# Designs tried in a protein design run: peptides against a protein of PDB entry 9GMZ. Part 174

Target 1, 343 residues: chain A of PDB entry 9GMZ
Amino acid sequence: TGFPLELLTRPATERLAYFENYTVAHPRLKEVYEILMRTIAEPAGASFIFVYGASGVGKTTLRLRVEQKLTELALPKLESDRARVPVVGIEAIAPESRYFNWKEYYTRALITLEEPLIDHKFDYGVRGISRDNFGKINVESKVVAPALRRALENALIHRHPDVFFVDEAQHFGKVASGYKLQDQLDCLKSLANMTGILHCLLGTYELLTFRNLSGQLSRRSVDIHFRRYCADSPEDVQAFKSVLLTFQQHLPLAETPNLVDHWEYFYERTLGCIGTLKDWLKRVLSDALDREATTITLKDLQKRALSVAQCQKMFKEIQEGERQLSETEADVQNLRSALGLGA

## One batch from the design tools (peptide; made by RFdiffusion4, then SolubleMPNN)

Design b2_p19_6_s4 (from b2_p19_6 with A1S A4E A10Q)
Fold by OpenDDE base, seed 5:
Structure b2_p19_6_s4 (fold): chain B 343 residues (1-343), chain A 19 residues (1-19)
Amino acid sequence: as target 1 above (343 residues)
Amino acid sequence: SYAEELAAAQSPAEPLPLP
């Protein structure tokens, strides 16, 4: 079944919002979702989960769906424990400077964790942190990063989220000259240890650099690779075509476009990344709705496609990440063989 | 209702089988 046909009589804004909110539970998303949900439910002493994959593979969609599900599962307990927050999710911001802004990170985390709808407001004992009349956290510019960290530690302990999500976590890798990436990881590790809260870092293959630098985190981390679909795999091509078929039936247009016949062009310009595909189709749908068009054409697709140069850059970044993972897998096999454990 | 159909359609759905 496609979109509700009544949606064709609704405003363009509602039609676009439908497609924006629509999620295809494609095989790779489902797999990673199931692994992530299981790991959050049973962390087995893990302090970190690393979710890495190509830009536009769908990591933010994964996060939002897990946050929704954890919230739904926690609702019965939230009636008895009104202080509890089931999940907290933030996006790490690319620093304007050459340095990761910990003050901004802690501020965003506190603001997100301390949403106005939480009845149990408490003072974190930090001067210059206040709530407005709507209960929103305000942090004065004079508050220093160590005080914000202590406030966040106390908030995380008090709110007891099942997981703390950090999207675009590769931005922790943007360190000052003379600082080590290890110091950023030790800071995150200390926050997880002090609070007892499981941290999930989602990001690009640049997160693999974090994995390799902390031999101590590797013992307390779970790694989840969110793979793209590969054109050299018949199963992956079939899954990608099935996603195109599904999206074409869920574009709220009067005439169903044939996306599947153009699968190679969609693959060329998305590299098998479903998030990139969805964002592309969203842009094309927006243009079609603005023109009151009955369908989308190949020319409409071409107008909103990523350039070949953008795709070539993204593909090089993907190939380097996939190579590093393959080398790591080979190193594990070589280590096992050298230990006499067999392959 | 349309609201229920919309909510159901917005739920994560598995990809359709290829014909």
Scores: peptide ipSAE 0.274, ipTM 0.889, DockQ to the pose 0.578
Fold by OpenDDE base, seed 4:
Structure b2_p19_6_s4 (fold): chain B 343 residues (1-343), chain A 19 residues (1-19)
Amino acid sequence: as target 1 above (343 residues)
Amino acid sequence: SYAEELAAAQSPAEPLPLP
């Protein structure tokens, strides 16, 4: 089954929005989704979840699907508890400076947690934080980071989400010294401990640096590896081709493009990352819709493909991350052997 | 309805089996 055929009579904006909102529940996404949902339901004293994987593997899609599901599951309880927010998700922004802007982070977290649609007004207990006439949070420039942190702690306690998501969390690691990275981790730990709210950090393999620096987080963290599809695995190749087949049926075009026959080219330019694939197809679809084209061609794909140089760089970053994880697995085996548990 | 079909089609779906 493909897209609704009536969609071909709809505006280009609706056709594009259909594909943007469409999600293939591919095997790796489903696996990570199920692990993440179970961990959120039963954190077993964990304060952190780390979800790491290649850029463009689909971590943001995972987050959005979990947020949607947690919201759906919370609806019956939200009628009785008007203060509750079931889930909150923010994206960490790359600092323009060499220093992470905590003031901006806390401000964005407060704005996201305190959406205008929340009828239950909360007093943050901090001067210079207010709601405008539209219910939007305004933070005065004079408000300092420690005050914003206390406001966020109070808001998280009051709203009591099942999880607080931070996407692109590797941006916390963009500090020039390991000491400053530890201070940032201790700040996040303190926020999770003070609020009792489970934090889920999603990011690239650069998050492994956070895992390794914090022996105290190891007792209170769950790790989830969101793997790409590997061309050396026949099962992964079949899964990747199946995703291509599914996307070709869900591109709202008059003529179904043959994406599967070009699977090697798609793999070469996505490295088995389904998010990168979807974003590529979205750009190509947008170009096709702008031209009122009936289909997409290989030439249209080539026009929007990542360059070979970009793919080589991205592949090197993936290989380094996968290597670090393989070393960690070997370290576990070595530890088990040293403990007399056997391999 | 078209809206129901659209909502159903936009729901997360398992990938199609290869022929």
Scores: peptide ipSAE 0.273, ipTM 0.892, DockQ to the pose 0.575
Fold by OpenDDE base, seed 2:
Structure b2_p19_6_s4 (fold): chain B 343 residues (1-343), chain A 19 residues (1-19)
Amino acid sequence: as target 1 above (343 residues)
Amino acid sequence: SYAEELAAAQSPAEPLPLP
């Protein structure tokens, strides 16, 4: 089973779009998806979900699949409740300064909440927020962050999404001091409490800093670790090879490339991160389609691979995150043993 | 139809078993 063979007669743009939209439901993605969907359905008094893992592990793919599923499940209710948005998803922007840009965050969140399909005009109660003739939100430059926050609180209450996703949420942590990081966490906590909306923060292992700073957040948060595939695990190696086999069958090329035979090279340059793998294959497929090539070669892969230096940097960041989690697990086990709770 | 085959093929699928 592979791509539809008729796709070979279609334009290069359609062939590329096919692969872009194709998703392998690999074991780690499926596991995290099921946990996340269950947690959104039954938050049990949680106000936050933290999804952390390596850059390129597939967190954005996870988010998009959950957003799609929540939208599908909400469709019957959206016909009757035109004010409802089933899910909101934004990406946090890296700060240009040592301070997180809350004004930009609130503006992007407001713009995302106002999909053109929402017929119901909501009054934000804030001067300088308007809609154009196409229903798009316009925020005047004079509107200050506290006013945008109130507008977002009102919008989230009115639209009542099942979850608010923030991708690249480690960008909240990029502040010059620990007290300012606490203030940002208190700001997010206040937003979740004021709106009653469950927040899901997706990001790198830098999100662990948020988890550790507030013993009060830990009582109201669910943690989900999106693990990479590890070469030291035979099961993980088999899963990674199965993903390569699946991708090679779904590359819309006349001759099926043998990706599986190069699995070690793919692992070396992706660190077991399936998002990084897919993005690499997308770039290589684009180059092959531009050349009207019948297949992908090792030389084509090498042209679009991450450098060894990039992989070494990424691996160092992964090892530090995995170490911090392992230490936390060991500390919990030591605490349980010290309390006499047994293994 | 081709459109149905595309939609089916683009749906999230489990990885193929290794031979």
Scores: peptide ipSAE 0.246, ipTM 0.876, DockQ to the pose 0.562
Fold by OpenDDE base, seed 1:
Structure b2_p19_6_s4 (fold): chain B 343 residues (1-343), chain A 19 residues (1-19)
Amino acid sequence: as target 1 above (343 residues)
Amino acid sequence: SYAEELAAAQSPAEPLPLP
């Protein structure tokens, strides 16, 4: 079914919000969702899950859908366990300096975990962390990073989420030296071990460099590759066309635009990344609604497309990530051959 | 309550139609 036809009589803001909130359950998203949900339910002694893939593939959409589902599944238990938070998700901030800001990370994580409406308010034993009259956490600027870490450890233990999500986790890797990158990984590993909380790090292929630095993490991590759609796969091309057809039906416009006939142009400017496609269509829809247009044209698409230079840069980053994964797969085959298991 | 707020924020996610 397409969009609700009643939206055509609604304000442009409501029409845009409908499309923004609309998610296509495309095959790659569904596959990764099922793997991630199963891994969270049965971590088998894992302390980390790594979800990596191209920028704009849909990792944030995946996180939000898993957060929603974990919350839904926890609701019946939250009445009896009034201290529990079912899931916590944060985005790692790109460091303004040569070093990741742990103080900011711990502060944001603590604020996100400490829902004002939770009945059980804990004192984390840290001076300069308080609740306001609305139950919101306030962190004074004088509170040092080690104290914020202890507060977050205590919060994670008391709230006991099924998983702690960190989106844009490649930003942990943006440190001035390889030694400091190991220190960042050991810091996260220590947090997971001290709390007993499963951590899921979502990021670009830059996350592979971070993952590969710790041979100890390989024993306690699960890897999930969120692949883009590839134009050399007939099945992937068909899935990508199907996503275009679904978006075409869910654009709240008086005349349904023909997106599918332009699939090659959409592929050229998204590299098979559905998040990039959705963001592009959102920008074009916003422009169409501002003009009170009945449909979207190829010219409207061209006006909001990523430039060829942007696509070339993004494609180079994808090729490097896919190459590193292919080398890892070859290393597995070489290891199997060396063990006498065959290729 | 926190649980009521979480329940209210869960708009019924219509099962995402597979394209």
Scores: peptide ipSAE 0.074, ipTM 0.670, DockQ to the pose 0.094

Design b2_p19_7_s1
Fold by OpenDDE base, seed 1:
Structure b2_p19_7_s1 (fold): chain B 343 residues (1-343), chain A 19 residues (1-19)
Amino acid sequence: as target 1 above (343 residues)
Amino acid sequence: SELEKLAKEFVEEQEELEK
């Protein structure tokens, strides 16, 4: 099954939007989705879930699919409990300064939590937070970070989401000293403990450095590794080729391009990351639609490919992350051996 | 092909995620 053929008669904007909204349910995405959904349903006293993987592996797609599913599952309950929000998802922003902007973080979290047109006016207990005529939260510039934190804590308790997502969570770790990184972690722990809300932090392998700083988080956290597809695994190569086949069938072009025949080139320039692949194909599709082209050529792909230097940099970051995880697995084996449990 | 079978499974799974 391919794209709806009616799209060929539609404007380029609609054709591009179709592909942008199209998601491939590839094996790694499905696996991580199932683990994450199960962990949210049965956290077993965990306060944190860490989802880490390569940049462009598809973490944002995973978050959005889980948010959608949690919302759908909550709809029957939301009819009776109009105060409840099923899920909250925000993206952590890279600080422009040496310090993470907690004021901005709390403001964004509060705005996102209150975006559902909930008829019930909630008193945040903080002066300078108001709703406009459309129910949108406005935060006055005079409101300080500690007051915004209290407002967010109260809002999270009142709305009681099943999970609070923070995407690009490695940005919490962009602090010049280990002491400040610990303070960031303690701040997040305190928020989770005070609200009783499960937090899910999604990020790159830099999130491992943040996780490893707190032995107390390890006792109250679940780890989920979102792996890329590896060229040394025949099963992973087959899955990657199947993703290419699916994408070529869902490119709204008059002639279906043969992407599968170029799978090695796609692998070389995506490192087995499906998000990177999709973003590449979106750029190429946009160019093809602008030219009213009937298909995509290898030359069109080459024009929008990541450079070899970019791929080499990304690959080094992936190898370092995979190495750190492999060392952790080896440490578990060494611990078991040292305890006399055998390998 | 095995690839076509897997691609079809991905589409079916996606349709289930969208329902």
Scores: peptide ipSAE 0.030, ipTM 0.562, DockQ to the pose 0.898
Fold by OpenDDE base, seed 5:
Structure b2_p19_7_s1 (fold): chain B 343 residues (1-343), chain A 19 residues (1-19)
Amino acid sequence: as target 1 above (343 residues)
Amino acid sequence: SELEKLAKEFVEEQEELEK
């Protein structure tokens, strides 16, 4: 089944929005979704979930689908507990300075958690935190990071989300020294412990550094590897081609483009990352809609493709992450063998 | 084709994820 044909008579904005909201339930996304939902339902004493994978693999799509499902499951309970928020999700911001801005992080988290439409407005006893006439949280510049942390801890306790998502979480690790990175991890650990809220950190393979530095976090964390599709796997190639086939059927254009015949070019410029593929197709679709084109051509794809240099850089980052994971798996097997546990 | 079958399964699974 393709897109609703009625979209062809709709404005370009509606046609683009349809494709933006469309999600292919590809095998890797489904697998990671099921693991993540199960882990959120039964944390088994875990305080952290780490979801790591290549940039553009689809981690944000995963987060949004989990947030949607958790919200839907919570709706019947929200009528009885009007203070509850089922899920909270934020994106960690890349620091402009050499140090992660905790004040900005706490402010964004608090603003997201205390959305104006939430019933039961709390006063967290922090001077310089107020609500405007629309109920939006305002944080004065004079409020210090420790006070914002206490406000966020209280908000998380009162709102009691099933999980706190932090996307682009590798930005916590952008600190010049291993000592400062440990301080960041201890800060996150303390926040999870003080609130009793499960934290899910989504990010690149740089999150593996967090796992390796804190043996204590490793004991209380669940790891989920969101893998890309690999061209050396026939099953992965077939799945990738199937994703292309699905996208070509769901591009709201008068003539269905043949994306599948160009699968090698799509793979070359996405490295098997479905998020990168979707973002590329969104840009190309937007251009096609702007010129009222009936279809997408190879030339249209080439205009919005990542450069070979960009792909080479991303591929090096992926190879380094996959290497680190393979070494870790080998180390686990070696440890098991050394312990007399069969491989 | 096997690809068309997989594509259909992905759509069906998406609809289930949206419910």
Scores: peptide ipSAE 0.031, ipTM 0.547, DockQ to the pose 0.917
Fold by OpenDDE base, seed 2:
Parts: structure tokens; C-alpha cells; sequence
Structure b2_p19_7_s1 (fold): chain B 343 residues (1-343), chain A 19 residues (1-19)
């Protein structure tokens, strides 16, 4: 079953929106989704979940699907508890400076947590935080980071989300000279502990640096590795080809393009990352729709592909992350052997 | 094909995730 054929008579914007909203439930996404949902439901005293993987592996898609499901599951309870927000998700911004902007982080978190649809007005106890006529939170520039933190702590306690998502969380690692990354982690840990809210940090393999620096966070964290598909695994290659097959069936074009026959080229330019693949196909679909094309050609794909140099850089970053994880697994085995527990 | 079977499973699983 492919896309609804009626889309072929619809505007290009609607056709593009269909593909943008379409998600393939591929094995790695499903696996990580199930682990994440289970961990959120039963955190077992964890304060943090770390979801790490390659850029473009699909972490944002994972987050959005979990946010959707948590919202759906909470709907019956939200009718009785109008103050509750089931989930909150933000993206950490790369600072222009070498310092992570905590003021901006707290402001964005407050804005996201206090959606206009929440009828229950909350007093943050902080001067310079107000709601506009549409119920949107406004934070005055004079409000300092410690005050915003207290406001966020109070809001998180009052709204009691099941999880607080932070996407692109590797940006917390951007500390200037003289500051310790540990101080950033202690700040996050304190926020989670003070609110009792589970934090899920999604990011690149740079998140592994956070895990290694805080022996205290490691005791209260769950790690989830969102792996890419590897060309050296027949099962992974088959899954990747099946994703291509699914996407070609769900491109709202008059003629179904043959993506599967070009699987090696798609793999070369995505490194087995499905998010990178989807973004590539979205760009190519947009171009095709603008031209009122009936299908996508190899030339159309080549025009929007990442360069070989970009892929080589991304692949080196992936290999370093995968290596660090492999060393950690070996260290665990060595430790178990040294303790007499067996491998 | 085995690919078509897996592709179908992905669609079915997605529909379950959206329910």
C-alpha cells in the first residue's frame, strides 16, 4: 500500500506535507522507541536517559513519536488534571559564544511548557514573567538565569511531565576555558532532582563525554544507543533496502521511482542514517513537485546528495563514536573477568 | 519478496504507533 492516489490531484504543498509527515517504522527506530517508552514508564530511580547516535539517524523523529504517544496516553488524565502537561520537548541551541546560554534554555523550556491551551494559569513567583492576551508566556530581558531556573523548577513541578526532552544536547558540552563540563552536568542533575522530572537528552556521540565525566550521573542514567544501519550486516542492508522500498511507495508522484536499485548510492550518501535519507528525498521531492515532474531520476538525486567530502567527515565522526562504545563494552567484559564473574 | 514483507511490516507497525 502506497500513498493515497488522490494526492496526485492536490497542491504541491499538500503532497510535500504528506511525505514530510510520513514515518517509516524501521527496526532501529522501533527498538529504540520501545526501550525509551519502557524507560519513561518505569525509570527505576533514573533521573536521566541518554539517547545518542549519528547525526541524521532519526533522533528527532523518535522524540516526536514518543511525544505524540505520551500525549495520547495522557489525554484521559488531562481531562481531570488540567494543570498537567504529559511531555515537554526542546532543542538545545548551539551557542554563538563558547558558553551554553542557560537563560535561553530556561526561557525556551518555560515557553514550551506553558502552551496557550493550558487553562490553568500558574504564578511563577518571578517578576518579569507574564502571559500575553493569547496565553503565551513572555519573559522580560531583565530576568536573570537563576530566576528563570526557579520559575522552570516550579513550572515542572506543577505541570509534572512524564519526561523532559532536550534534543541536540551535545551543545551542553560547549564550555569556555576555565569552566568544567561537570558544572553543566551538575546543573542539569540538580534540575532533575529538584523537580523529580525525568530528563531525556538526545544528541550525537559527543554525549558520551558527559557520561564519562560524571560517575554520579552514570548511576542515575539509562543509555540508549540509536545505531545506524551497517553495510557489513546482511540484516541491516535488508532493513535499509526495505526503508527505500517503503519511501518509493510513499513519494506522491505519478510514476513510482526505483530507489531500491540504487541502494548502494543511497547508503554511500546517508551512511545508513534514515533521517539523512528522508531529508534528501524531501529535497528531491520538493524539486520534482516544483517542476511538475512525474517521477524522480538519478540526476535529481545527485543534485541534492551530500558531497563525498561531507560523507567522509560524517563517517569519521560516526566511527569515533562507535569505537568509544566498543571500548566501553570491552572494558565491562574485562572488569567482569577481573572480578571473577566471567565474560 | 522478503523486502516487500519487511516494508509491509514497517507500515503496519507505523499504523500501530499512530493509534
Amino acid sequence: as target 1 above (343 residues)
Amino acid sequence: SELEKLAKEFVEEQEELEK
Scores: peptide ipSAE 0.216, ipTM 0.827, DockQ to the pose 0.894
Fold by OpenDDE base, seed 3:
Structure b2_p19_7_s1 (fold): chain B 343 residues (1-343), chain A 19 residues (1-19)
Amino acid sequence: as target 1 above (343 residues)
Amino acid sequence: SELEKLAKEFVEEQEELEK
């Protein structure tokens, strides 16, 4: 089954929106989704979940799907508990300065917690936080980071989400010193402990640095590796080709493009990352729709592909992350062997 | 084909993820 054929008579904006909203439930996404949902339901004393993987592997898609499901599951309870928010998700912004902007982080988190049309006015107990006539939170510039933190702690306690998502969480690590990185982790740990809210940090393999720096976080965290598809695995190649087949069927074009025959080129320019693939196809689809084209050609794909230099850089970053994980797995096996537990 | 079978599974699983 492909896209609804009626889309061919619809505006380009609607055709593009269809593809943007379409998600392929590929094996790695499903696996990580199931692990994440189970971990959120039964955190077993964990305060943190780390979801790490290549840039463009699909972490944001995973987050959005989990947020949707948690919201759906909470709906019956939300009717009785009007103060509750089932889930909160924010994206960490890359700091413009050498320092992570905690004030901005807390402000965005507070705004996100209040975006649901929750009729229940909550006083955050902080001067300079108000609601406008539309119920939107306004934070005055004079409000300092410690006050915003207290407001967020109170909001999280009151709203009691099942999980707090932070996407692009590697941006917490862009602080110039290991000491400052520890301070950031201690700050997050304190927020999780004070609120009792499970935090899920999604990011690149740079999140492994956070894992290695805090032996205390290791005891209170669950790790989820969102792997890319690897060309040296026949099963992974088959899954990747099947994703291409699914996307070609769901591109709202008059003539179905043959993406599968070009799978090696798609793999070369996405490194097996489905998010990167979707974003690429979205750009190409947008161009095709603007030209009122009936199909997508290889030339259209080439025009919007990542450069070889970009792919080489991304691949190097992936290889380093995969290497670190492989070494950690070997260390665990060595430790087990040394303890007499067997490999 | 094996690809078509797997693609069909993805569609079915997507419908489950969207429910």
Scores: peptide ipSAE 0.273, ipTM 0.850, DockQ to the pose 0.907

